# Peptides against a protein of PDB entry 4A54: the designs that were tried, part 38

Target 1, 94 residues: chain A of PDB entry 4A54
Amino acid sequence: MSVADFYGSNVEVLLNNDSKARGVITNFDSSNSILQLRLANDSTKSIVTKDIKDLRILPKNEIMPKNGTKSPSTNSTKLKSAETYSSKNKWSMD

## One batch from the design tools (peptide; made by RFdiffusion4, then SolubleMPNN)

Design b2_p16_2_s4 (from b2_p16_2, 5 letters changed)
Fold by OpenDDE base, seed 1:
Structure b2_p16_2_s4 (fold): chain B 94 residues (1-94), chain A 16 residues (1-16)
Amino acid sequence: as target 1 above (94 residues)
Amino acid sequence: SLEELTEKLKEALKKE
């Protein structure tokens, strides 16, 4: 899995300096190893992965501080299973 | 579980 699979996840990050950050994963720069979080105040924080001591994914129901932005209902885009409709071309040669 | 997902995220962060 890639980090992109976790975009929109709420995480708590423990940094090497023992500070904590909580936010939603919005982006990851693999070239520079930078994880971007959107914080509760709608600001963005960039974290270098080498500075991460530990992290955890938080459940959706943990009260992000009430700035009333409704957690975007991640519409579970139903991964339309590409039903390969094997169209049986029944070429009825009559 | 959230724990399993957390570990997968940690692994993803290391590989990239």
Scores: peptide ipSAE 0.656, ipTM 0.924, DockQ to the pose 0.729
Fold by OpenDDE base, seed 2:
Structure b2_p16_2_s4 (fold): chain B 94 residues (1-94), chain A 16 residues (1-16)
Amino acid sequence: as target 1 above (94 residues)
Amino acid sequence: SLEELTEKLKEALKKE
């Protein structure tokens, strides 16, 4: 399986410093081991895989707060996980 | 399950 199969998935990443990042997987640089997340504020966070303590894929229906975005929601909104469904379907046959 | 998918993602991140 490739990390690319999970592009568009909402994830929560726990870092080694116990901070958390939530966002959509937008890219993975395998050469540098860098996972890119689009955050709720539409910024991109690059995370080196060695700094990841744990992660989980979030349910599609999980509402995440969006701040600093063009979204009309000032509090919480459902983040689009476009490829999560596809990824789930691919592995649901296993 | 989401847990199974999570484990697959974790494994993918380790292998690449």
Scores: peptide ipSAE 0.637, ipTM 0.924, DockQ to the pose 0.717
Fold by OpenDDE base, seed 3:
Structure b2_p16_2_s4 (fold): chain B 94 residues (1-94), chain A 16 residues (1-16)
Amino acid sequence: as target 1 above (94 residues)
Amino acid sequence: SLEELTEKLKEALKKE
């Protein structure tokens, strides 16, 4: 099974620095071992595989805690908001 | 299971 088989999956990643990232797998660069996650704010986070301590696939129905950011009701794909549990990142939705 | 899929993903990340 390849990483590409998991594109679109919601994952929680625990990094070696004990920080956590949550997002949808959008891409994997096998040459450089870089996993790309789309976060809840639609930004992209690149993670080097060597920096991953652990990861888990989240259930599709797991309501990522809606940070009170009104995800614009775009109809179809509830891209479950990858809450990056970085201690400091107040996603201030202006 | 999600656990089994998680392990498969971990293996895929190591092999590529």
Scores: peptide ipSAE 0.660, ipTM 0.923, DockQ to the pose 0.781
Fold by OpenDDE base, seed 5:
Structure b2_p16_2_s4 (fold): chain B 94 residues (1-94), chain A 16 residues (1-16)
Amino acid sequence: as target 1 above (94 residues)
Amino acid sequence: SLEELTEKLKEALKKE
C-alpha cells in the first residue's frame, strides 16, 4: 500500500518537537520524504517524515476544528422596521 | 479499522 492510497484522509501528526498538525493528506514526495497536509485554514504544511514522532487517521466525521475563522459576525443590524405610524388622522368632518 | 489503516500509513511512509 502506498501513501497515495491515503490522499484525502484527515490525519493528526505529532512531531518530534511535540507540536501537532492536523490536516488532509494532499501529497507525498517519496524522494525527499515530505508529507504535505492541507490545514483547516486552507494553507499547506510540508512535513519531513523524519520529524514525525507519531500520526493517526481521524474519523471523517470529526469536524476538523475549523480554526474559528470568526465568520464576521454579520451583526444582523436588526433593521428596526421603521414603524411608519401612518397616523390616519381621519378628520371626520361632520 | 482506523487503527489498522493508521499502521498501514505508517508503514507506507517508512518504505518510501
Scores: peptide ipSAE 0.663, ipTM 0.925, DockQ to the pose 0.666; fails the geometry check

Design b2_p16_3_s1 (from b2_p16_3, 7 letters changed)
Fold by OpenDDE base, seed 5:
Parts: C-alpha cells; structure tokens; sequence
Structure b2_p16_3_s1 (fold): chain B 94 residues (1-94), chain A 16 residues (1-16)
C-alpha cells in the first residue's frame, strides 16, 4: 500500500501548533516529506510531515464544508401577516 | 493516528 492510495481522501490534520487543516490529499513529496492538501476554498496547502501531530481520514459521509455556497438568502418574505381586518360590520338591525 | 503518519513516512521512505 502506498500513500498514493490515499490520494483523493478527505483528511483532518492536527499540527504541532494545535491548528487544524482539512482537505483532500492531492500529493505527497517523499523527498521533502511534504503532504499537499486541497482546501475547501480550492487553495492548496503544503504541510511538512514533521509538523503533523495527528491525521485522520474523514468518513465519506462527512460533508466537507463545501465552500459555503452562499446560503441562498432565503428572502424571508416577511409573510405580511395579512391582518385580516375582519371588520365585523356588526350590522345590528335593531 | 500518529502511527499512521509514521506508517506513511515509513512507507514513503521504503518506496523511495
């Protein structure tokens, strides 16, 4: 099994400085011991393996925070509470 | 999980 078998896997990396990075493994440079991740914003991050404290593979079902697709501004159409002015015309024929 | 990194390094070093 090669590191290449993990290419395309979503991972969470915990660094020695306690920062975290999440991304897809795109490459590993064995000569320099550098792991390359594609981040959610489509940028790439290169991490030296000696700076990695821990690494876990994320389950396929964990929705990587896709680039925050702008939540469609649900135009909360303020349902104007149609105050049904039921003007009860109390036509009291007396 | 640290074992995975060490494993990766070992595997990468062995493949080199």
Amino acid sequence: as target 1 above (94 residues)
Amino acid sequence: MKELIEWLEEKLNKSA
Scores: peptide ipSAE 0.176, ipTM 0.738, DockQ to the pose 0.071
Fold by OpenDDE base, seed 2:
Structure b2_p16_3_s1 (fold): chain B 94 residues (1-94), chain A 16 residues (1-16)
Amino acid sequence: as target 1 above (94 residues)
Amino acid sequence: MKELIEWLEEKLNKSA
């Protein structure tokens, strides 16, 4: 398993300030607990996980934040796992 | 149950 296995996954992040961000995971800094998302406008947003109130993997049937965004083909099983996990488990700060 | 973010962190950390 590699970090790249999660890259390309579409997520919706709800922040503690009630703002939302949707994007594709491009990087994760485990040392600093920073999730990096590529947004629809191709900008990159860094989010500290401590500022996250909720996070979910977007289902495949949901509108993708970026046209043409594809899940990594080689990591379909892991993405499915993440999606399944997301559907089964809600991450909340509470 | 393990939280999603913790799951991601664990998986990513193991992958790093």
Scores: peptide ipSAE 0.180, ipTM 0.740, DockQ to the pose 0.092; fails the geometry check
Fold by OpenDDE base, seed 3:
Structure b2_p16_3_s1 (fold): chain B 94 residues (1-94), chain A 16 residues (1-16)
Amino acid sequence: as target 1 above (94 residues)
Amino acid sequence: MKELIEWLEEKLNKSA
C-alpha cells in the first residue's frame, strides 16, 4: 500500500478540542506527522496527527461539495477495508 | 479493534 492510495479520500477528522474538519487527503508528512486536507473552499488545512482524536473515511454516497473534493479511491484493499470499517465503526479497525 | 487513525498512521508511515 502506498501513501498515494489515501490521496483523494474524503475524510472527517475529530480533533482533541472536539471540533471537526472535513476534506480530501492531499498529503501526509510522515516525518512531521502532519496530515494535509483540502477543504471545500479549496484552502489547505494542516493537522498534526497528535491533535486528532478520531478519523473516518466518508462513504462514497455521502453528498459533498465538488469543489475541493474528489471521489475516494477504491483501488486499494486496505483503503476499501478502512472505508468498510468506517461504515460499521467510525473509529476502529481490525 | 485498532483505532482507525493509528492504523492509517502505520500504513502511511510504512509507505513513506
Scores: peptide ipSAE 0.180, ipTM 0.737, DockQ to the pose 0.096
Fold by OpenDDE base, seed 4:
Structure b2_p16_3_s1 (fold): chain B 94 residues (1-94), chain A 16 residues (1-16)
Amino acid sequence: as target 1 above (94 residues)
Amino acid sequence: MKELIEWLEEKLNKSA
């Protein structure tokens, strides 16, 4: 699996300080473990992964970035949308 | 069952 397989995923990130960010994964800095998101205003936000409390793929019925990209196929990555899980929290997967 | 963030980090770190 390549890091690039996650690019284009629309995600909501809950940070350790309880703030939230929504955006499209555009890059990952492996050297520094920094996830980069494109936000709705087309700006880029860099987030250190250790500062992430929770992350989920956004369902289609929620607010998406204006220039959002379709999420990659989850079949290859084993990432599954939270909406597909009954009785499970939005941050978990099987 | 895993938290999505933990799974993502595992995959990202492995692929890095």
Scores: peptide ipSAE 0.172, ipTM 0.727, DockQ to the pose 0.095

Design b2_p16_3_s2 (from b2_p16_3, 8 letters changed)
Fold by OpenDDE base, seed 3:
Structure b2_p16_3_s2 (fold): chain B 94 residues (1-94), chain A 16 residues (1-16)
Amino acid sequence: as target 1 above (94 residues)
Amino acid sequence: MKELIKWLEEKLNKSA
């Protein structure tokens, strides 16, 4: 599973303050532990991973409103492992 | 660190 497989994936993030963010993964800074999401309004949100309570990969068939964002490529490799893990541990807070 | 986040980081780091 490559970084490119994660980039472009739609995700829902549950933050420690119980707020939620939805967006497309555009970047992950491993050095600083920062996940970058492109939101529906085409803005970018940077989230420190320590502020994440839980995360799940959204199904590919789930339609996200995209304002100015490029449609994810339909030929993207299925994140089977990530989806399976996210589904199995959805909001488990482990 | 939560296991899910750790898992994601490991996958991303291994792929980087």
Scores: peptide ipSAE 0.169, ipTM 0.742, DockQ to the pose 0.106
Fold by OpenDDE base, seed 1:
Structure b2_p16_3_s2 (fold): chain B 94 residues (1-94), chain A 16 residues (1-16)
Amino acid sequence: as target 1 above (94 residues)
Amino acid sequence: MKELIKWLEEKLNKSA
């Protein structure tokens, strides 16, 4: 599995302060555990993973501002939200 | 949640 499998994924992040962020994963700093998201306004938000309360991969059908450039490689392993989250709970906190 | 984040980090680390 490559980093490219996650880059370009649309995610919703619930932070410990109960704020929410939606964006496309553009980078991950493994050394510092920092996730970078491109937001709808094309700005970049850096999030420390320890500040994340909940994170889910958004379904493809969920209208996120598509201003994300090219979908990574067609062979990117689709992270199905169903595999990580119960459809019954928007925020599984798991 | 914690498991998902851990899983993502593990996968990303392995991919790096």
Scores: peptide ipSAE 0.169, ipTM 0.743, DockQ to the pose 0.102; fails the geometry check
Fold by OpenDDE base, seed 4:
Structure b2_p16_3_s2 (fold): chain B 94 residues (1-94), chain A 16 residues (1-16)
Amino acid sequence: as target 1 above (94 residues)
Amino acid sequence: MKELIKWLEEKLNKSA
């Protein structure tokens, strides 16, 4: 799986402060462990991964960001498995 | 680190 294939996944993030963010993964800063999401209003939100309480990949039937990129089809079995798992549970982060 | 976040970081780092 390439980074480009991974980017574009629609996710819902529950932060440690109990706030929620929904967006498309657009970037990841590996050095600082910062996940970047494009929100529905086309703004970008940067989230430090340590501040994430829970995360799930949004199924296609749920509300997506208005200008969000369609989730790319990946051939990654693990990603598909994770997506399936996320569909079964509210939050897929253990 | 939670499993999913760890997995994401691993995949992104490996793919980058």
Scores: peptide ipSAE 0.171, ipTM 0.745, DockQ to the pose 0.069; fails the geometry check
Fold by OpenDDE base, seed 2:
Structure b2_p16_3_s2 (fold): chain B 94 residues (1-94), chain A 16 residues (1-16)
Amino acid sequence: as target 1 above (94 residues)
Amino acid sequence: MKELIKWLEEKLNKSA
């Protein structure tokens, strides 16, 4: 399993300041706990996970960000789990 | 939510 297995996942992030960001996971800095998203305009947004109030994996039936990538096929169980959990706990603050 | 973040971090950290 590699970190890259999560790259390409489309997510919506609710920040502590109640702003939202939607994009594709491009990187995760584990040392600094920073999630990097590629936004619809192809810019990159770095988000400190401590600033995240809630996060959900976008369902397949939802409009995807422009220039987004589909979820990697590898580690489908993890992605499926994340998606399931995210769907179950949509903005639950859990 | 915290569980999801924790899960992601844990999985990503383990994968790194």
Scores: peptide ipSAE 0.168, ipTM 0.742, DockQ to the pose 0.098; fails the geometry check

Design b2_p16_3_s3 (from b2_p16_3, 6 letters changed)
Fold by OpenDDE base, seed 1:
Structure b2_p16_3_s3 (fold): chain B 94 residues (1-94), chain A 16 residues (1-16)
Amino acid sequence: as target 1 above (94 residues)
Amino acid sequence: NKELIEWLEKKLNESA
């Protein structure tokens, strides 16, 4: 299978500098051999293939750090209740 | 670049 067939796969990448990156494969630039990963914090990391020492697909059961579903901050638009100031026009009948 | 792509594909296929 081609690299594109693995889009959406969660992978762990070991780099030549012994650092590790984990993320979902979102894109691959064949011309430049650049692998793009979406990280747990929703940022994107671009990795040059030549800098990769090893790579493995993570098992589905391995709890990827759930992107904390930022609960859509329901911007509670405080509907400013238009305080209908009912100005009681006290018609003082003389 | 072809060699790098083939290497990456190999690693991905071996891990699947």
Scores: peptide ipSAE 0.668, ipTM 0.928, DockQ to the pose 0.682
Fold by OpenDDE base, seed 4:
Structure b2_p16_3_s3 (fold): chain B 94 residues (1-94), chain A 16 residues (1-16)
Amino acid sequence: as target 1 above (94 residues)
Amino acid sequence: NKELIEWLEKKLNESA
């Protein structure tokens, strides 16, 4: 398969300087051998292939810690406990 | 550049 067949794949890239980058493959410039990754912060990182020491595809189940993808604000709908107003009918006996 | 592309493709295919 070509590089383009892996667009959308989440990968971990180990660079020659021992730094790591994780992101989704969004593009590949074949003319310049530049791999483009979308990072967790939605920024784009361009990596020259010659600077890559190793690369692996991350399993789909590894939830990349997306930075603040706003955890769906669990709108803690405070279930306002309907305070059942027990209207104690104070029967004043006459 | 062809060699680099082939290397990258190999790595991707091996990891899939």
Scores: peptide ipSAE 0.663, ipTM 0.929, DockQ to the pose 0.727
Fold by OpenDDE base, seed 3:
Structure b2_p16_3_s3 (fold): chain B 94 residues (1-94), chain A 16 residues (1-16)
Amino acid sequence: as target 1 above (94 residues)
Amino acid sequence: NKELIEWLEKKLNESA
């Protein structure tokens, strides 16, 4: 299969400098041998094929760590249990 | 350039 057949695949790329990049293959420039990856932060990284030491396709079930989901710090607003003081209004029938 | 493309295709196909 050609490189284009792998568009949309999630890959891990090991570079010659021992750094790693993970992303979805969005494009390949055959004229310049440049592989384009969409990263978890929606940015695009261009990698020259000459700089690639190794690569592997990641399983579809591997959730790309969405960098930006700031887990909403559920500020557990401690709902101070309003102690409803049941004032027993003793209504004396006169 | 052709050799680089073939290398990349080989790696992708081996990983699939």
Scores: peptide ipSAE 0.662, ipTM 0.928, DockQ to the pose 0.713
Fold by OpenDDE base, seed 2:
Structure b2_p16_3_s3 (fold): chain B 94 residues (1-94), chain A 16 residues (1-16)
Amino acid sequence: as target 1 above (94 residues)
Amino acid sequence: NKELIEWLEKKLNESA
């Protein structure tokens, strides 16, 4: 299969400098041998094939390190502790 | 460039 057949695949790329990149293959420039990956932060990384030491396709179930999605601001609605004011029923037995 | 493309295709196919 050609490189284009793998568009949309999640891959881990090991570079010659021992750094790693993970992303979805979005494009390949055959003229310049440049592989484009969409990273977890939605940015695009261009990798020259010459700089690739190794490459593997990640299984669909492998948790890609999502850069920390902004934790939904849990608006901590301060549950005002309803102080149950026990209304002292002053049953004055006078 | 041809060799690089073939190498890349080989790696992708081996990993598929």
Scores: peptide ipSAE 0.667, ipTM 0.928, DockQ to the pose 0.689

Design b2_p16_3_s4 (from b2_p16_3, 6 letters changed)
Fold by OpenDDE base, seed 1:
Structure b2_p16_3_s4 (fold): chain B 94 residues (1-94), chain A 16 residues (1-16)
Amino acid sequence: as target 1 above (94 residues)
Amino acid sequence: NKELIKWLEEKLNESA
């Protein structure tokens, strides 16, 4: 399956700096390999794939705090439109 | 970025 098939999935991302981010996948920029997550506070976080150490989809039964953010469901969850972002190319890698 | 995309897809598929 492609990354787009996982839009709406709730994921935990472990970054190379050992920080963690949790959110719903809302968009993926294939050209720049930038993953967008909607966080619990409805803000958007852009993560460059090269900065990801590990990633997992959170189990359905795992509690994730949210503030105005809907949890993904097996049936249907409408995602908000991807927010605009800008990122400078700091590296070139396939 | 083909390899990075592939890596990400693999991680997602493994977690599904």
Scores: peptide ipSAE 0.638, ipTM 0.923, DockQ to the pose 0.693
Fold by OpenDDE base, seed 3:
Structure b2_p16_3_s4 (fold): chain B 94 residues (1-94), chain A 16 residues (1-16)
Amino acid sequence: as target 1 above (94 residues)
Amino acid sequence: NKELIKWLEEKLNESA
């Protein structure tokens, strides 16, 4: 298969400097041998093929760590249990 | 350039 057949695949790239990049393959420039990855922060990283030491396709089930999902700190608003004071209105029948 | 493309394709196909 050609590189284009792997567009949309999530990959881990090991570079010659021993750094790693993870992202989805969005494009490949065959003229310049440049692989483009969309990263978890939605930015694009361009990698020259000659700088790649190794790469592997990640399983589809591997949740790309979405960097930016600030888990909404569920401020557990302690719902102060409103103690409903049952005022027993003693209606005296006059 | 052609050799680099072939290398990349081989790596991708091996990983699939």
Scores: peptide ipSAE 0.656, ipTM 0.924, DockQ to the pose 0.722
Fold by OpenDDE base, seed 2:
Structure b2_p16_3_s4 (fold): chain B 94 residues (1-94), chain A 16 residues (1-16)
Amino acid sequence: as target 1 above (94 residues)
Amino acid sequence: NKELIKWLEEKLNESA
């Protein structure tokens, strides 16, 4: 599926600086590879894909911490982690 | 940029 198919999904984004952002995917700028999240406070955060270390979709019932949280979610909800948080893969800039 | 998009899609699909 394309990124657009995941609009409306709650995601947790781990950034290269080890900070985390959680929010709903509202838009994706494919030209600039920028992912837009609506945060819990209704603000919008734009994240450049290059700055993303890892990303996972959150269960609907998982508590969503505010942006900047570095601690992993300790919720008892089953985590849908893409992988055990590892180093960012190297991709071409194309 | 194409590879970045592909990576993002892969991550999203893996987590779905």
Scores: peptide ipSAE 0.649, ipTM 0.923, DockQ to the pose 0.581; fails the geometry check
Fold by OpenDDE base, seed 4:
Structure b2_p16_3_s4 (fold): chain B 94 residues (1-94), chain A 16 residues (1-16)
Amino acid sequence: as target 1 above (94 residues)
Amino acid sequence: NKELIKWLEEKLNESA
């Protein structure tokens, strides 16, 4: 498969300087051999292939700590428990 | 650059 077939894949890149980058492959410039990653903060990082020491695709289950992509605000709809007002009819017994 | 592309493709395919 070509690099383009892996667009959208989440990858961990180990660079020659021993730094690591994690992100989604968004583009590849074949002319310049530049891999573009979208990082957790929604920024784009361009990596020259020659600077890559190793690369692996992350399993789908590894939730990259996406910074604040707003977890869909689980609108915890506080189910306002309908307090059933038990109208205690105070029967005035004469 | 062709060799770099091939290397990258190989790494990606191996990881898939």
Scores: peptide ipSAE 0.657, ipTM 0.924, DockQ to the pose 0.753

Design b2_p16_4_s1
Fold by OpenDDE base, seed 2:
Structure b2_p16_4_s1 (fold): chain B 94 residues (1-94), chain A 16 residues (1-16)
Amino acid sequence: as target 1 above (94 residues)
Amino acid sequence: DLVDKLEEKLNKSYEE
C-alpha cells in the first residue's frame, strides 16, 4: 500500500533522536518526504521521513491517553422524566 | 528511497 492508504491512521513514530510522536496521518509530501501528523492537541507536526527510526500503527481500540480535555461538564440537566401523569379522566358514568 | 522506506515501515506495521 502507498503512504496515502494510511491517511487517518493513528501512529506512533519513533524518531532517530529516540523521541516519540503520536498522531493521525493527515498528509504526506512525497516531494520533500515529509509526514504530517495531527497531534492530540489538534496541532500539526511535520516529520521528515529521514528522521523516522521506526513507526507503528496504533489499534483503533487503543485508548489514546485522553489528554485531559476537560470533558465539558455535561451539566446533567436531570431530564425530569415528565411523568406523564395519566390524568385518570374518571368519566363518572351516573 | 525515503518514501519506499516509509511505505515499508507502514506496511510492516499494518501486517502485525
Scores: peptide ipSAE 0.662, ipTM 0.925, DockQ to the pose 0.779
Fold by OpenDDE base, seed 1:
Structure b2_p16_4_s1 (fold): chain B 94 residues (1-94), chain A 16 residues (1-16)
Amino acid sequence: as target 1 above (94 residues)
Amino acid sequence: DLVDKLEEKLNKSYEE
């Protein structure tokens, strides 16, 4: 399979400096050999392929920290209908 | 090349 077939896969990447990154594969730049991961904090990390020592696809059952998709709180801006209180000026002509 | 190496790692990890 190509790298593109793994888009959306959750992976753990071990780098040559022994650091680890975990995220979902979102893109791959074949020209520059750059792998893009979406991290748990919704940030994007770009990793140069030459810096990858090892890679593991994480099983689907590993509860990725559900980035709580904050359901867009539809702030229902209740457009308070400005009830134009038509103050009927009762001109009492007395 | 580097792309081939990445694909190899991904495919290996998928089969594991």
Scores: peptide ipSAE 0.660, ipTM 0.924, DockQ to the pose 0.646
Fold by OpenDDE base, seed 3:
Structure b2_p16_4_s1 (fold): chain B 94 residues (1-94), chain A 16 residues (1-16)
Amino acid sequence: as target 1 above (94 residues)
Amino acid sequence: DLVDKLEEKLNKSYEE
């Protein structure tokens, strides 16, 4: 298969400096030999292919660590139910 | 070339 057949795959890349990168393959520039990964924080990392020591495709079931977007704690502002005081306007019919 | 080496690594990982 070509590199393009792996677009959308989640991969772990081991670099020659023994650092690791994890992300989804979004693009490959064959002219410059640059692999682009979308990281868990939605940023893009460009990796020069010559710097890749090894790589593995991660199984689809590996929950990408969703950077816990702190779901903004919807501070349930308890909308204090404004007790609509039903002012009984007694319209006295004169 | 470098492209062939990357494809080889991807294909090997896919077959494992």
Scores: peptide ipSAE 0.662, ipTM 0.924, DockQ to the pose 0.686
Fold by OpenDDE base, seed 4:
Structure b2_p16_4_s1 (fold): chain B 94 residues (1-94), chain A 16 residues (1-16)
Amino acid sequence: as target 1 above (94 residues)
Amino acid sequence: DLVDKLEEKLNKSYEE
C-alpha cells in the first residue's frame, strides 16, 4: 500500500532522537519526504521521514489518552432566578 | 528511497 492509503490512521512515531509523536496521518509530501500528523490538540506536526526510527499503527480502540480536556465541569451555576420582587411602591398620595 | 522505507514501515505495522 502507498502512504496515502494510511491517511486517517492513528500512529505512534519513534524518532531517531528517541522522542515519540502520536497522531493521525493527514498528509505526506513525497517531494520533501515529510509526514504530517494531526496531534491530540488539533495542531499539526511535520516529521521528516529520515528522522523516523520506527512507526506503529495504533489500533482504533486504543483510546488515545484524551488529554484530559477537563470537560469544563459546566458548573451549572444555577442562575438563581432573581425573583423580581415587584416592590409595589405604593405612592401614597396624601 | 525514503518513501519506500516509510511505506515498508507502514505496511509492516499494518500486517502485525
Scores: peptide ipSAE 0.661, ipTM 0.924, DockQ to the pose 0.639

